Peptides against a protein of PDB entry 5ZK1. Designs and how they scored, part 9

Target 1, 52 residues: chain A of PDB entry 5ZK1
Amino acid sequence: KREVRLMKNREAARECRRKKKEYVKCLENRVAVLENQNKTLIEELKALKDLY
Target 2, 52 residues: chain A of PDB entry 5ZK1 as posed
Amino acid sequence: KREVRLMKNREAARESRRKKKEYVKCLENRVAVLENQNKTLIEELKALKDLY

## One batch from the design tools (peptide; aimed at target 1 Y23 R30 L34)

Design b2_p14_3_s3 (made by RFdiffusion4, then SolubleMPNN; from b2_p14_3, 5 letters changed)
Fold by OpenDDE base, seed 3:
Structure b2_p14_3_s3 (fold): chain B 52 residues (1-52), chain A 14 residues (1-14)
Amino acid sequence: as target 1 above (52 residues)
Amino acid sequence: DYVKELEKRIKELE
């Protein structure tokens, strides 16, 4: 029936938007973690080089 | 576009 197809399409569209939002959030968090780790490692390497 | 820039930035940091 047409109504069941429209319901399933609305559910699929909600799920597609949810998955996209979660993927973007995962990438943003991964960038933030890697940038912080890179910064910390550069600061540690600098402190080690300034000691010798 | 924004997703591609995030994916590019991850590859630059790894």
Scores: peptide ipSAE 0.569, ipTM 0.903, DockQ to the pose 0.914
OpenDDE base, seeds 1, 2, 4, 5: peptide ipSAE 0.029, 0.022, 0.566, 0.030; ipTM 0.565, 0.566, 0.902, 0.565

Design b2_p14_3_s4 (made by RFdiffusion4, then SolubleMPNN; from b2_p14_3, 6 letters changed; failed a check: too like the target's own chain)
Amino acid sequence: SYVKELENRIKELE

Design b2_p14_4 (made by RFdiffusion4)
Pose (drawn by RFdiffusion4):
Structure b2_p14_4 (pose): chain A 52 residues (1-52), chain P 14 residues (1-14)
Amino acid sequence: as target 2 above (52 residues)
Amino acid sequence: EIAELKEEIAELKE
């Protein structure tokens, strides 16, 4: 029973790594989106201030 | 929020 006990752990480590990397890619994607949104909002604020 | 996400990414890479 110990052999399977170790087998399930080995299998679980793979999925854990997959979720880890996927999560990191998700975080970086979110950062890029937030950067673009920030640049756009700032530019619009500059345009509205110049409007006065 | 960007700074917090970058800190979290650094921690996860460590």

Design b2_p14_4_s1 (made by RFdiffusion4, then SolubleMPNN; from b2_p14_4, 6 letters changed)
Fold by OpenDDE base, seed 1:
Structure b2_p14_4_s1 (fold): chain B 52 residues (1-52), chain A 14 residues (1-14)
Amino acid sequence: as target 1 above (52 residues)
Amino acid sequence: EIEKLRKEIEELKK
């Protein structure tokens, strides 16, 4: 009985760490996309301002 | 928005 509880706890802890790592990666990817979009929009606004 | 996501990532890495 004790060993089965320890195995289940180790599995749950591995899954929790995996889900946390995947979620952090999704947030990092979202930040990178939004930073690139903001950079492009700032460059477009600068090009428009330098034209007039 | 980006700054909120950066803070959440930082809190999740602690």
Scores: peptide ipSAE 0.377, ipTM 0.860, DockQ to the pose 0.853
OpenDDE base, seeds 2, 3, 4, 5: peptide ipSAE 0.356, 0.366, 0.347, 0.359; ipTM 0.855, 0.856, 0.851, 0.856

Design b2_p14_4_s2 (made by RFdiffusion4, then SolubleMPNN; from b2_p14_4, 5 letters changed)
Fold by OpenDDE base, seed 1:
Structure b2_p14_4_s2 (fold): chain B 52 residues (1-52), chain A 14 residues (1-14)
Amino acid sequence: as target 1 above (52 residues)
Amino acid sequence: EIEELRKKIKELKE
């Protein structure tokens, strides 16, 4: 009985760490996309301002 | 948005 509880706890802890890592990666990817979009929009606004 | 996401990433890495 004790060993099965320890195995289940180790599995749950591995799954929790996996989900946390995946969620952090999704947030980091979202930040990278938004930073690139903002950079492009700032460059477009600068090019428009330098034309007039 | 971006600053809140950066804050959330920091909190999750602690």
Scores: peptide ipSAE 0.439, ipTM 0.877, DockQ to the pose 0.877
OpenDDE base, seeds 2, 3, 4, 5: peptide ipSAE 0.414, 0.429, 0.419, 0.419; ipTM 0.871, 0.874, 0.871, 0.874

Design b2_p14_4_s3 (made by RFdiffusion4, then SolubleMPNN; from b2_p14_4, 4 letters changed)
Fold by OpenDDE base, seed 1:
Structure b2_p14_4_s3 (fold): chain B 52 residues (1-52), chain A 14 residues (1-14)
Amino acid sequence: as target 1 above (52 residues)
Amino acid sequence: EIKKLKEEIKKLKE
């Protein structure tokens, strides 16, 4: 029936949008972790340079 | 790494 095909298409489109949002969130979390690690390393390097 | 990840995130939000 046409209605069952339209329902399955709506479900597939919802799942596609969910997976895209989860993937973006994973990439954003990876960026945040790496930016924090870089900040800490820069602060540690500054503290070491300020001792000389 | 970070620059490439930011570019990929940008393309995914377009």
Scores: peptide ipSAE 0.464, ipTM 0.881, DockQ to the pose 0.863
OpenDDE base, seeds 2, 3, 4, 5: peptide ipSAE 0.450, 0.458, 0.451, 0.455; ipTM 0.878, 0.879, 0.878, 0.880

Design b2_p14_4_s4 (made by RFdiffusion4, then SolubleMPNN; from b2_p14_4, 4 letters changed)
Fold by OpenDDE base, seed 1:
Structure b2_p14_4_s4 (fold): chain B 52 residues (1-52), chain A 14 residues (1-14)
Amino acid sequence: as target 1 above (52 residues)
Amino acid sequence: EIEELKKEIEKLKE
């Protein structure tokens, strides 16, 4: 039936949007972790340089 | 790495 095909298409489109949002969130979390690690390392390197 | 990840996030938000 046409209605069942339209329902399955709406479900597939919702799942595609969900997966895209989850992937973006994974990349954003990876960026936030790396930016925090870089900040900490820069602060540690500065503190070490300020001792000389 | 970070810059490439930011570029990929940008493309995915278009």
Scores: peptide ipSAE 0.408, ipTM 0.863, DockQ to the pose 0.871
OpenDDE base, seeds 2, 3, 4, 5: peptide ipSAE 0.389, 0.405, 0.399, 0.391; ipTM 0.859, 0.862, 0.860, 0.861

Design b2_p14_5 (made by RFdiffusion4)
Pose (drawn by RFdiffusion4):
Structure b2_p14_5 (pose): chain A 52 residues (1-52), chain P 14 residues (1-14)
Amino acid sequence: as target 2 above (52 residues)
Amino acid sequence: EELEEQVEELEEEL
């Protein structure tokens, strides 16, 4: 029973790593999205201020 | 509101 006990753990470590990488890629994607949104909003604020 | 939704999604994925 111990052998399977270790086998399930080995399998679980793979999925854990997959979810870890995936999560990091998601975080980074979110950062890029937020950078783009921020640059657009700032530019629009500059344009509205120049409007006065 | 959009940022709060994104934070809730990240918390669910974590």

Design b2_p14_5_s1 (made by RFdiffusion4, then SolubleMPNN; from b2_p14_5, 7 letters changed)
Fold by OpenDDE base, seed 3:
Structure b2_p14_5_s1 (fold): chain B 52 residues (1-52), chain A 14 residues (1-14)
Amino acid sequence: as target 1 above (52 residues)
Amino acid sequence: SELEKLKEELEKLE
């Protein structure tokens, strides 16, 4: 009984670490996309302001 | 999964 609980806990801890790593990677990718989009929009807004 | 729910919530904020 104890060994099976320790095995299941180790598996759950591995899965928790995997999910956390995938979530952080998803956030990092989303931040990089949003930063690039914001940069482009700021450059476009600057180019439009430089016309007036 | 809780991860997929969080991805779907992020997609709704776009």
Scores: peptide ipSAE 0.024, ipTM 0.515, DockQ to the pose 0.103
OpenDDE base, seeds 1, 2, 4, 5: peptide ipSAE 0.023, 0.023, 0.023, 0.024; ipTM 0.522, 0.515, 0.518, 0.524

Design b2_p14_5_s2 (made by RFdiffusion4, then SolubleMPNN; from b2_p14_5, 8 letters changed)
Fold by OpenDDE base, seed 5:
Structure b2_p14_5_s2 (fold): chain B 52 residues (1-52), chain A 14 residues (1-14)
Amino acid sequence: as target 1 above (52 residues)
Amino acid sequence: DELKKLLEELEKLK
């Protein structure tokens, strides 16, 4: 039936949006961790360079 | 933008 196909398409589109949101959140968290690690390493390298 | 600035800063320390 047409209505069942439209319902299944809406469900699939909701699931696709959910998965995309979760993936983006995982990437954002990974970027934030890497940016903080890089900042710390740059500060450590700067402190080392200012020591010599 | 922030990550790019950090990478540019790292490259200036080498």
Scores: peptide ipSAE 0.028, ipTM 0.519, DockQ to the pose 0.042
OpenDDE base, seeds 1, 2, 3, 4: peptide ipSAE 0.025, 0.021, 0.022, 0.021; ipTM 0.501, 0.479, 0.504, 0.494

Design b2_p14_5_s3 (made by RFdiffusion4, then SolubleMPNN; from b2_p14_5, 9 letters changed)
Fold by OpenDDE base, seed 5:
Structure b2_p14_5_s3 (fold): chain B 52 residues (1-52), chain A 14 residues (1-14)
Amino acid sequence: as target 1 above (52 residues)
Amino acid sequence: SELEKLEAELAKLA
C-alpha cells in the first residue's frame, strides 16, 4: 500500500538524520581530541627546544 | 550503535 511506503520512507529519513547527527558529533569529538593532542605535542616540542 | 561505541572511546581520550 502507498501508506506503508510513506511510513517506511519517514522512518528511513528519521534514521538518516539520526546517523548524520551522530557522525558529525563523532567528527567534532575527534577534532577536539586531535587539536588537544597537537597542542600538547607542540608545547612538548617547544619545551624540548628551550633546553638548547 | 557502532557510532555510540566510537563516541564513548573518544570521550575517554578527551
Scores: peptide ipSAE 0.027, ipTM 0.524, DockQ to the pose 0.070
OpenDDE base, seeds 1, 2, 3, 4: peptide ipSAE 0.026, 0.026, 0.025, 0.025; ipTM 0.516, 0.510, 0.513, 0.511

Design b2_p14_5_s4 (made by RFdiffusion4, then SolubleMPNN; from b2_p14_5, 9 letters changed; failed a check: too like the target's own chain)
Amino acid sequence: DELKKLEEELKALE

Design b2_p14_6 (made by RFdiffusion4; failed a check: a stray cysteine)
Pose (drawn by RFdiffusion4):
Structure b2_p14_6 (pose): chain A 52 residues (1-52), chain P 14 residues (1-14)
Amino acid sequence: as target 2 above (52 residues)
Amino acid sequence: YVKCLENRVAVLEN
């Protein structure tokens, strides 16, 4: 039974790594989105201030 | 690195 005990762990480590990398890619993507949103909002604020 | 990215997301959202 110990052999399977180690086999399931080996399999689980793969999925764990997959979720890890995927999560990191998600975080970077979120950062890029937030950066674009911030630039757009800042530019609109500059335009509205210039409107006065 | 993940904690740095998460902190960066929180900074950008605020």

Design b2_p14_6_s1 (made by RFdiffusion4, then SolubleMPNN; from b2_p14_6, 6 letters changed; failed a check: too like the target's own chain)
Amino acid sequence: KVKELENKVKELEA

Design b2_p14_6_s2 (made by RFdiffusion4, then SolubleMPNN; from b2_p14_6, 5 letters changed; failed a check: too like the target's own chain)
Amino acid sequence: RVKELENRVKKLES

Design b2_p14_6_s3 (made by RFdiffusion4, then SolubleMPNN; from b2_p14_6, 6 letters changed; failed a check: too like the target's own chain)
Amino acid sequence: KVEELEKRVAELEA

Design b2_p14_6_s4 (made by RFdiffusion4, then SolubleMPNN; from b2_p14_6, 6 letters changed; failed a check: too like the target's own chain)
Amino acid sequence: RVKELEKKVAELEK

Design b2_p14_7 (made by RFdiffusion4)
Pose (drawn by RFdiffusion4):
Structure b2_p14_7 (pose): chain A 52 residues (1-52), chain P 14 residues (1-14)
Amino acid sequence: as target 2 above (52 residues)
Amino acid sequence: PLPPPPPLPPPPPL
C-alpha cells in the first residue's frame, strides 16, 4: 500500500507544478493587462485636462 | 470606461 501511497504523491506533484506555472502565467498576463489599462487611462486623463 | 480584468484563479496549494 505504501507504493501506491508514493505513486499518488508523484502524480500529484506534476499537477501541482502545472497549476503553479499556469498561475504564474496568469499573474504576468494580468500585469500586462493592468499596464495597458493604466497607460490608456493616463493618456485619456491628459487629453481631458488639455481640453480645458 | 475600461472593464476590470477578470479575477485570478486561486493559487495552487503548497

Design b2_p14_7_s1 (made by RFdiffusion4, then SolubleMPNN; from b2_p14_7 with P1M L14E)
Fold by OpenDDE base, seed 2:
Structure b2_p14_7_s1 (fold): chain B 52 residues (1-52), chain A 14 residues (1-14)
Amino acid sequence: as target 1 above (52 residues)
Amino acid sequence: MLPPPPPLPPPPPE
């Protein structure tokens, strides 16, 4: 009984670390997309201000 | 065990 509980705890700890790594990767990708969109919008706003 | 992280909100539409 004790060994089965320790095995299940190790498996659940591996899965928790995997899910956390995937979540951080999704955040990093989202930040990169938003930073690119923000840069493009700032460049477009600058180009519009240089025309008027 | 830590709870799973909350789901990300959907990306904004491009």
Scores: peptide ipSAE 0.036, ipTM 0.554, DockQ to the pose 0.066
OpenDDE base, seeds 1, 3, 4, 5: peptide ipSAE 0.023, 0.030, 0.022, 0.027; ipTM 0.571, 0.608, 0.500, 0.561

Design b2_p14_7_s2 (made by RFdiffusion4, then SolubleMPNN; from b2_p14_7 with P4A L14E)
Fold by OpenDDE base, seed 3:
Structure b2_p14_7_s2 (fold): chain B 52 residues (1-52), chain A 14 residues (1-14)
Amino acid sequence: as target 1 above (52 residues)
Amino acid sequence: PLPAPPPLPPPPPE
């Protein structure tokens, strides 16, 4: 009984760490995309402002 | 058109 509970806890802890790593990676990818989009939009707005 | 940003991640595990 105790060993099965410890095994299930270790599995749950591995899954929790996996999900946390996936969550952080998804945030990092979102930040990188949004920063690139923001930079591009600022450059486009600057180029349009320099035409007028 | 700029590509849509990736969808919001699922909430962090409790």
Scores: peptide ipSAE 0.130, ipTM 0.751, DockQ to the pose 0.764
OpenDDE base, seeds 1, 2, 4, 5: peptide ipSAE 0.115, 0.123, 0.114, 0.121; ipTM 0.734, 0.744, 0.729, 0.742

Design b2_p14_7_s3 (made by RFdiffusion4, then SolubleMPNN; from b2_p14_7 with P1M L14P)
Fold by OpenDDE base, seed 3:
Structure b2_p14_7_s3 (fold): chain B 52 residues (1-52), chain A 14 residues (1-14)
Amino acid sequence: as target 1 above (52 residues)
Amino acid sequence: MLPPPPPLPPPPPP
């Protein structure tokens, strides 16, 4: 009984660390995309303001 | 216009 509980806890802890790493990577990718989109939109807005 | 980034996965359980 004890060893089976320790095994399941180790598996759950590995899966939790994996999911956390995937979540952080998804946040980092989202930040990079949003920063690039924001930069492009600011440049487009500047170019439009310089025309009028 | 680039497509919106994919939705965030749910936060891992504590």
Scores: peptide ipSAE 0.110, ipTM 0.728, DockQ to the pose 0.769
OpenDDE base, seeds 1, 2, 4, 5: peptide ipSAE 0.033, 0.023, 0.038, 0.024; ipTM 0.611, 0.539, 0.629, 0.549

Design b2_p14_7_s4 (made by RFdiffusion4, then SolubleMPNN; from b2_p14_7 with P1M P3A L14P)
Fold by OpenDDE base, seed 4:
Structure b2_p14_7_s4 (fold): chain B 52 residues (1-52), chain A 14 residues (1-14)
Amino acid sequence: as target 1 above (52 residues)
Amino acid sequence: MLAPPPPLPPPPPP
């Protein structure tokens, strides 16, 4: 009984670390896309303001 | 062409 509980805990801890790494990577990708979009929108807004 | 942002990540693991 104890060894099975320790095995399940080790598996759950590995899965928790995997999910955390995937979550962080998804956030990093979202930040990079939003930063690039924001830069483009700022450049477009600047170009529009330079016409008036 | 602006790439759409990636889908929102699932909530953080407990």
Scores: peptide ipSAE 0.124, ipTM 0.728, DockQ to the pose 0.647
OpenDDE base, seeds 1, 2, 3, 5: peptide ipSAE 0.111, 0.115, 0.122, 0.116; ipTM 0.720, 0.731, 0.733, 0.732

Design b2_p14_8 (made by RFdiffusion4)
Pose (drawn by RFdiffusion4):
Structure b2_p14_8 (pose): chain A 52 residues (1-52), chain P 14 residues (1-14)
Amino acid sequence: as target 2 above (52 residues)
Amino acid sequence: EYIEELEKRIKELE
């Protein structure tokens, strides 16, 4: 039974790594989205201030 | 550490 005990762990490590990398890619994507949103909002604020 | 840095960066941006 120990051999399967180790086999399931080996398999689980793969999925864990997959979720890890995927999560990091998700975080980076979120950063890029937030950067674009921030640049757009800042530019609009500049335009509204220039409106006065 | 890198994931923590990314999460902190997201908070700063929001």

Design b2_p14_8_s1 (made by RFdiffusion4, then SolubleMPNN; from b2_p14_8, 6 letters changed)
Fold by OpenDDE base, seed 5:
Order: structure tokens, then C-alpha cells, then sequence
Structure b2_p14_8_s1 (fold): chain B 52 residues (1-52), chain A 14 residues (1-14)
């Protein structure tokens, strides 16, 4: 039936959008963690360099 | 485009 195909397509499109949103959020969180780690390491290296 | 920019940014930070 046409209606069942349209319902399944709407469900698949919702799941595709959900998976894409979760993947983007995972990448954004990974970038934020790595940028914070790099910032901390640069600040520590600067503090050590400013002592000598 | 935005996803590729995030993936490229991660690859530069690792």
C-alpha cells in the first residue's frame, strides 16, 4: 500500500536525521576536548618557559 | 561541508 511506503520513508528519514545529529555532536565534542587539551598543554609549556 | 570541516579539524588536532 502507498501509505505504508510513505510511513516507512518518513521513519527512515527521521532516523537518518537523528544519526546525522548524533554524529555531528560526537565530532563537536571531540573537537572541544582536543582544543581544551591543546590549550592546557600550551599554557603549561608557556608557564615552564616563563620560569627560565 | 560542516561535517568534513569537523573531521579535518580532528585530524589536525590528533
Amino acid sequence: as target 1 above (52 residues)
Amino acid sequence: EYVKKLEEKIKKLE
Scores: peptide ipSAE 0.546, ipTM 0.898, DockQ to the pose 0.846
OpenDDE base, seeds 1, 2, 3, 4: peptide ipSAE 0.541, 0.535, 0.544, 0.539; ipTM 0.897, 0.896, 0.897, 0.895

Design b2_p14_8_s2 (made by RFdiffusion4, then SolubleMPNN; from b2_p14_8 with I3V E5K K11A; failed a check: too like the target's own chain)
Amino acid sequence: EYVEKLEKRIAELE

Design b2_p14_8_s3 (made by RFdiffusion4, then SolubleMPNN; from b2_p14_8, 5 letters changed)
Fold by OpenDDE base, seed 3:
Structure b2_p14_8_s3 (fold): chain B 52 residues (1-52), chain A 14 residues (1-14)
Amino acid sequence: as target 1 above (52 residues)
Amino acid sequence: SYVKELEERIKKLE
């Protein structure tokens, strides 16, 4: 009984760490995309303002 | 925490 509980806890802890790593990677990718989009839009808006 | 910093950065970019 104790060993099975310790095994299940170890599996749950591995899965929790996996999900956390995937979530962090999703957030990092979302930040990178949004920062690149905002940079492009700011550069385009600057180029348009520098024409007038 | 690094997760909270990323979440708060996303909220500022949206």
Scores: peptide ipSAE 0.574, ipTM 0.903, DockQ to the pose 0.862
OpenDDE base, seeds 1, 2, 4, 5: peptide ipSAE 0.027, 0.034, 0.567, 0.033; ipTM 0.557, 0.565, 0.901, 0.566

Design b2_p14_8_s4 (made by RFdiffusion4, then SolubleMPNN; from b2_p14_8 with E1S I3V K11A)
Fold by OpenDDE base, seed 3:
Order: sequence, then structure tokens, then C-alpha cells
Structure b2_p14_8_s4 (fold): chain B 52 residues (1-52), chain A 14 residues (1-14)
Amino acid sequence: as target 1 above (52 residues)
Amino acid sequence: SYVEELEKRIAELE
């Protein structure tokens, strides 16, 4: 009984670490996309302001 | 999974 609980806990801890790693990677990708989009929009807004 | 749904939504923003 104890060994089976320890095995299941180790599996759950591995899966938790995996999910956390994938979530961080997803956030990093989203930040990179949003930073690039914001940069482009700021450059476009600057170009439009420089026309007036 | 929630992560796969977020990855899909990010790919729609590229």
C-alpha cells in the first residue's frame, strides 16, 4: 500500500512539473507575440502621428 | 488540455 501511494505521488509530481513547464513555454510564446504586435502598433501609431 | 487551448489561441495571433 505505501509503495503504490509513493509511486502515484511521483507520477503526479512529474505530471505537475510537465504541465508547469508547458504552461511557462506557452506564456513565453504569448509574451513574445504580444511584444512584437505592440512594437508594430507603436511604430504604426508613431508613423500616423508624424503625418500630423 | 488548457495548455493546448492556450497554444492554439497563440498560434491564431501569429
Scores: peptide ipSAE 0.036, ipTM 0.564, DockQ to the pose 0.125
OpenDDE base, seeds 1, 2, 4, 5: peptide ipSAE 0.034, 0.026, 0.024, 0.033; ipTM 0.567, 0.588, 0.558, 0.567

## One batch from the design tools (peptide; aimed at target 1 V33 Q37 L41 E44)

Design b2_p15_1 (made by RFdiffusion4)
Pose (drawn by RFdiffusion4):
Structure b2_p15_1 (pose): chain A 52 residues (1-52), chain P 15 residues (1-15)
Amino acid sequence: as target 2 above (52 residues)
Amino acid sequence: SEKVKESLETLEELE
């Protein structure tokens, strides 16, 4: 029973790593999105201020 | 502006 006890753990470590990397990629993607949104909003604020 | 509306939609989808 201990052998399977270790096998399930080995298998679980793979998925854990997959979810870890996937999560980091997600965070980076979110960061890039937020950077683009921020640049667009700042530019629009500049344009509206110049409108006055 | 259209850009502001698109940015708000993108931020709602991101949340």

Design b2_p15_1_s1 (made by RFdiffusion4, then SolubleMPNN; from b2_p15_1, 6 letters changed)
Fold by OpenDDE base, seed 2:
Structure b2_p15_1_s1 (fold): chain B 52 residues (1-52), chain A 15 residues (1-15)
Amino acid sequence: as target 1 above (52 residues)
Amino acid sequence: SAKVKKVLEVLKKLE
């Protein structure tokens, strides 16, 4: 009984760390996309202001 | 981004 509980706890802790790593990776990717989009929009706004 | 901040500062000076 004790060993099975310890095994299940170790598995749950591995899964928790995996999910946290995936969540951080999704946030990092979203930040990179938003930073790129914002850069492009600012460059486009600059180009429009330089035309008028 | 520090680069984005610099461009926003330039755009604000052109208004």
Scores: peptide ipSAE 0.028, ipTM 0.523, DockQ to the pose 0.042
OpenDDE base, seeds 1, 3, 4, 5: peptide ipSAE 0.027, 0.025, 0.023, 0.024; ipTM 0.481, 0.479, 0.515, 0.496

Design b2_p15_1_s2 (made by RFdiffusion4, then SolubleMPNN; from b2_p15_1 with S7V E12K E13K)
Fold by OpenDDE base, seed 5:
Structure b2_p15_1_s2 (fold): chain B 52 residues (1-52), chain A 15 residues (1-15)
Amino acid sequence: as target 1 above (52 residues)
Amino acid sequence: SEKVKEVLETLKKLE
Protein backbone atom coordinates (compact mmCIF):
# COMPACT_ATOMS: atom_id res chain seq x y z
CA LYS B 1 0.00 0.00 0.00
CA ARG B 2 1.15 3.63 -0.73
CA GLU B 3 0.71 4.72 2.93
CA VAL B 4 3.04 1.95 4.24
CA ARG B 5 5.74 3.03 1.71
CA LEU B 6 5.39 6.69 2.81
CA MET B 7 5.64 5.65 6.51
CA LYS B 8 8.82 3.59 5.83
CA ASN B 9 10.33 6.52 3.88
CA ARG B 10 9.60 8.92 6.81
CA GLU B 11 11.23 6.44 9.23
CA ALA B 12 14.31 6.06 6.96
CA ALA B 13 14.60 9.87 6.65
CA ARG B 14 14.39 10.24 10.49
CA GLU B 15 17.09 7.57 10.93
CA CYS B 16 19.33 9.26 8.30
CA ARG B 17 19.00 12.64 10.13
CA ARG B 18 19.72 10.92 13.51
CA LYS B 19 22.89 9.21 12.15
CA LYS B 20 24.09 12.51 10.60
CA LYS B 21 23.58 14.35 13.93
CA GLU B 22 25.51 11.64 15.84
CA TYR B 23 28.35 11.71 13.28
CA VAL B 24 28.64 15.54 13.48
CA LYS B 25 28.67 15.37 17.32
CA CYS B 26 31.43 12.71 17.19
CA LEU B 27 33.51 14.94 14.85
CA GLU B 28 32.95 18.04 17.04
CA ASN B 29 34.11 16.11 20.13
CA ARG B 30 37.19 14.77 18.27
CA VAL B 31 38.07 18.28 17.01
CA ALA B 32 37.76 19.70 20.56
CA VAL B 33 40.09 16.96 21.94
CA LEU B 34 42.66 17.47 19.14
CA GLU B 35 42.58 21.28 19.52
CA ASN B 36 43.22 20.90 23.27
CA GLN B 37 46.06 18.39 22.70
CA ASN B 38 47.69 20.67 20.09
CA LYS B 39 47.37 23.66 22.45
CA THR B 40 49.07 21.71 25.28
CA LEU B 41 51.89 20.47 23.00
CA ILE B 42 52.54 23.99 21.67
CA GLU B 43 52.60 25.41 25.25
CA GLU B 44 55.06 22.63 26.25
CA LEU B 45 57.26 23.43 23.20
CA LYS B 46 57.24 27.12 24.19
CA ALA B 47 58.19 26.30 27.79
CA LEU B 48 61.03 24.08 26.48
CA LYS B 49 62.33 26.91 24.22
CA ASP B 50 62.18 29.37 27.15
CA LEU B 51 64.52 27.03 29.16
CA TYR B 52 67.33 27.00 26.53
CA SER A 1 42.05 28.56 17.67
CA GLU A 2 43.24 32.17 18.08
CA LYS A 3 45.44 31.11 21.06
CA VAL A 4 47.13 28.44 18.88
CA LYS A 5 47.93 31.10 16.24
CA GLU A 6 49.33 33.46 18.90
CA VAL A 7 51.60 30.72 20.30
CA LEU A 8 52.76 29.70 16.78
CA GLU A 9 53.63 33.35 16.05
CA THR A 10 55.53 33.53 19.36
CA LEU A 11 57.41 30.28 18.60
CA LYS A 12 58.35 31.67 15.15
CA LYS A 13 59.83 34.83 16.78
CA LEU A 14 61.98 32.67 19.11
CA GLU A 15 63.70 30.91 16.14
Scores: peptide ipSAE 0.024, ipTM 0.567, DockQ to the pose 0.042
OpenDDE base, seeds 1, 2, 3, 4: peptide ipSAE 0.022, 0.023, 0.024, 0.023; ipTM 0.570, 0.567, 0.539, 0.549

Design b2_p15_1_s3 (made by RFdiffusion4, then SolubleMPNN; from b2_p15_1, 8 letters changed)
Fold by OpenDDE base, seed 2:
Order: sequence, then structure tokens, then C-alpha cells
Structure b2_p15_1_s3 (fold): chain B 52 residues (1-52), chain A 15 residues (1-15)
Amino acid sequence: as target 1 above (52 residues)
Amino acid sequence: SKRLKEVLEVLKKLK
């Protein structure tokens, strides 16, 4: 039936949008972690240089 | 990025 195909397409499109949103959120979180790690390492390198 | 420029300036001062 045409209606069942349209329903399945709508469900697949919802799932595709959900997966894309989760992937973007995962990338944003990874960027935030890496930016924080880089900040800490730069502060540690600065503190080490200020000791010598 | 402004943040990347700030990081590069700090790293340049650490050399």
C-alpha cells in the first residue's frame, strides 16, 4: 500500500535526523574536550617555563 | 578562529 511506504519513509527520515543530531552533539563534545585539554597543556607548559 | 590565534600567540611566546 502507498500509505505504508509513506509512513516507513517518514520514520526513516525521523531516524536519519536523530542520528545526525547525535553525531553533531558527539563532535561538539569532542571539540570541547580537546579545546580544554589543549588549554590545560598550554597552562602547564607556561607554568613549567616560569619555573626556569 | 580567535581562540586558535590566542593559542598560537601563547605557543610563539613559549619558544
Scores: peptide ipSAE 0.023, ipTM 0.491, DockQ to the pose 0.042
OpenDDE base, seeds 1, 3, 4, 5: peptide ipSAE 0.022, 0.021, 0.023, 0.022; ipTM 0.472, 0.473, 0.482, 0.464

Design b2_p15_1_s4 (made by RFdiffusion4, then SolubleMPNN; from b2_p15_1, 6 letters changed)
Fold by OpenDDE base, seed 3:
Structure b2_p15_1_s4 (fold): chain B 52 residues (1-52), chain A 15 residues (1-15)
Amino acid sequence: as target 1 above (52 residues)
Amino acid sequence: SAKVAEVLKVLKELE
């Protein structure tokens, strides 16, 4: 009984670490896209301001 | 981003 509980806890801890890694990777990708979009919009705003 | 903050500063100084 104790060994089965320890095995299940190790499996749950591995799955928790996997899910956390996938979530962080999704956030990193979303941040990279948003930073690129914000850079483009700020460059467009600067170019528009330099025309007036 | 440091570059985004610099451009926002320049845009604010030109208002």
Scores: peptide ipSAE 0.025, ipTM 0.514, DockQ to the pose 0.044
OpenDDE base, seeds 1, 2, 4, 5: peptide ipSAE 0.022, 0.025, 0.021, 0.025; ipTM 0.489, 0.530, 0.518, 0.506

Design b2_p15_2 (made by RFdiffusion4)
Pose (drawn by RFdiffusion4):
Structure b2_p15_2 (pose): chain A 52 residues (1-52), chain P 15 residues (1-15)
Amino acid sequence: as target 2 above (52 residues)
Amino acid sequence: EVEETLEEATEELEE
């Protein structure tokens, strides 16, 4: 029973790593999106201020 | 344009 006890753990470590890298990728993607949104909003604020 | 950017950024962040 201990052998399977270790086998399930080995398998679980793979999925854990997959979810980890996937999560990081998600965070980076969110960062890029937030950077583009921020640049666009700032530019529009500059344009509206110049409108006055 | 601001509303469209906010909608598109929200959709991408939900993915």

Design b2_p15_2_s1 (made by RFdiffusion4, then SolubleMPNN; from b2_p15_2, 9 letters changed)
Fold by OpenDDE base, seed 4:
Structure b2_p15_2_s1 (fold): chain B 52 residues (1-52), chain A 15 residues (1-15)
Amino acid sequence: as target 1 above (52 residues)
Amino acid sequence: KVKEALEKSKKLLAE
């Protein structure tokens, strides 16, 4: 029936949006960690270059 | 695709 197809499409669209949101959140967390690590390494490299 | 990319990103964050 048409109604069952429309229901399944709405469910699939909700699940697609959920999975996309989870993926973006995981990328944002990875970027934040890498940016912090990169900042720390640049600061350590500057401190080492200022020592010699 | 999206599930596999999510699991790869989680693995890289835990390393």
Scores: peptide ipSAE 0.032, ipTM 0.608, DockQ to the pose 0.132
OpenDDE base, seeds 1, 2, 3, 5: peptide ipSAE 0.022, 0.024, 0.024, 0.022; ipTM 0.502, 0.456, 0.534, 0.505

Design b2_p15_2_s2 (made by RFdiffusion4, then SolubleMPNN; from b2_p15_2, 7 letters changed)
Fold by OpenDDE base, seed 1:
Structure b2_p15_2_s2 (fold): chain B 52 residues (1-52), chain A 15 residues (1-15)
Amino acid sequence: as target 1 above (52 residues)
Amino acid sequence: KVEEALKKAKELLEK
């Protein structure tokens, strides 16, 4: 009985760490996409302003 | 909770 509880706790802790890593990776990817989109929009706005 | 946050983060990346 004790060993099965310790095994289940180790599995739950592994799954918690996996889910946290996947969440951070999704946030990092979203930040990188938004930063690139923002950079492109700022460059397009500069190019448009340089025409006037 | 964590799975719902993961789902929302993926849905925001796909938009």
Scores: peptide ipSAE 0.025, ipTM 0.529, DockQ to the pose 0.125
OpenDDE base, seeds 2, 3, 4, 5: peptide ipSAE 0.025, 0.025, 0.023, 0.023; ipTM 0.499, 0.536, 0.488, 0.502

Design b2_p15_2_s3 (made by RFdiffusion4, then SolubleMPNN; from b2_p15_2, 6 letters changed)
Fold by OpenDDE base, seed 1:
Structure b2_p15_2_s3 (fold): chain B 52 residues (1-52), chain A 15 residues (1-15)
Amino acid sequence: as target 1 above (52 residues)
Amino acid sequence: KVEEALKEAKELLEK
């Protein structure tokens, strides 16, 4: 009984760490996409302002 | 909870 509870706790802790790592990676990818989109929009706005 | 937040974050990245 004790060993089965320790095994289940170790599995739950591994799964929690996996899910946290995947969430951070998803946030990092979203930040990189938004930063690139923002940079492009700022460059387009500068190019448009330089025409006037 | 954590799986829902992962799903929502992936759906926001694919848009």
Scores: peptide ipSAE 0.027, ipTM 0.514, DockQ to the pose 0.127
OpenDDE base, seeds 2, 3, 4, 5: peptide ipSAE 0.026, 0.019, 0.019, 0.023; ipTM 0.509, 0.509, 0.519, 0.507

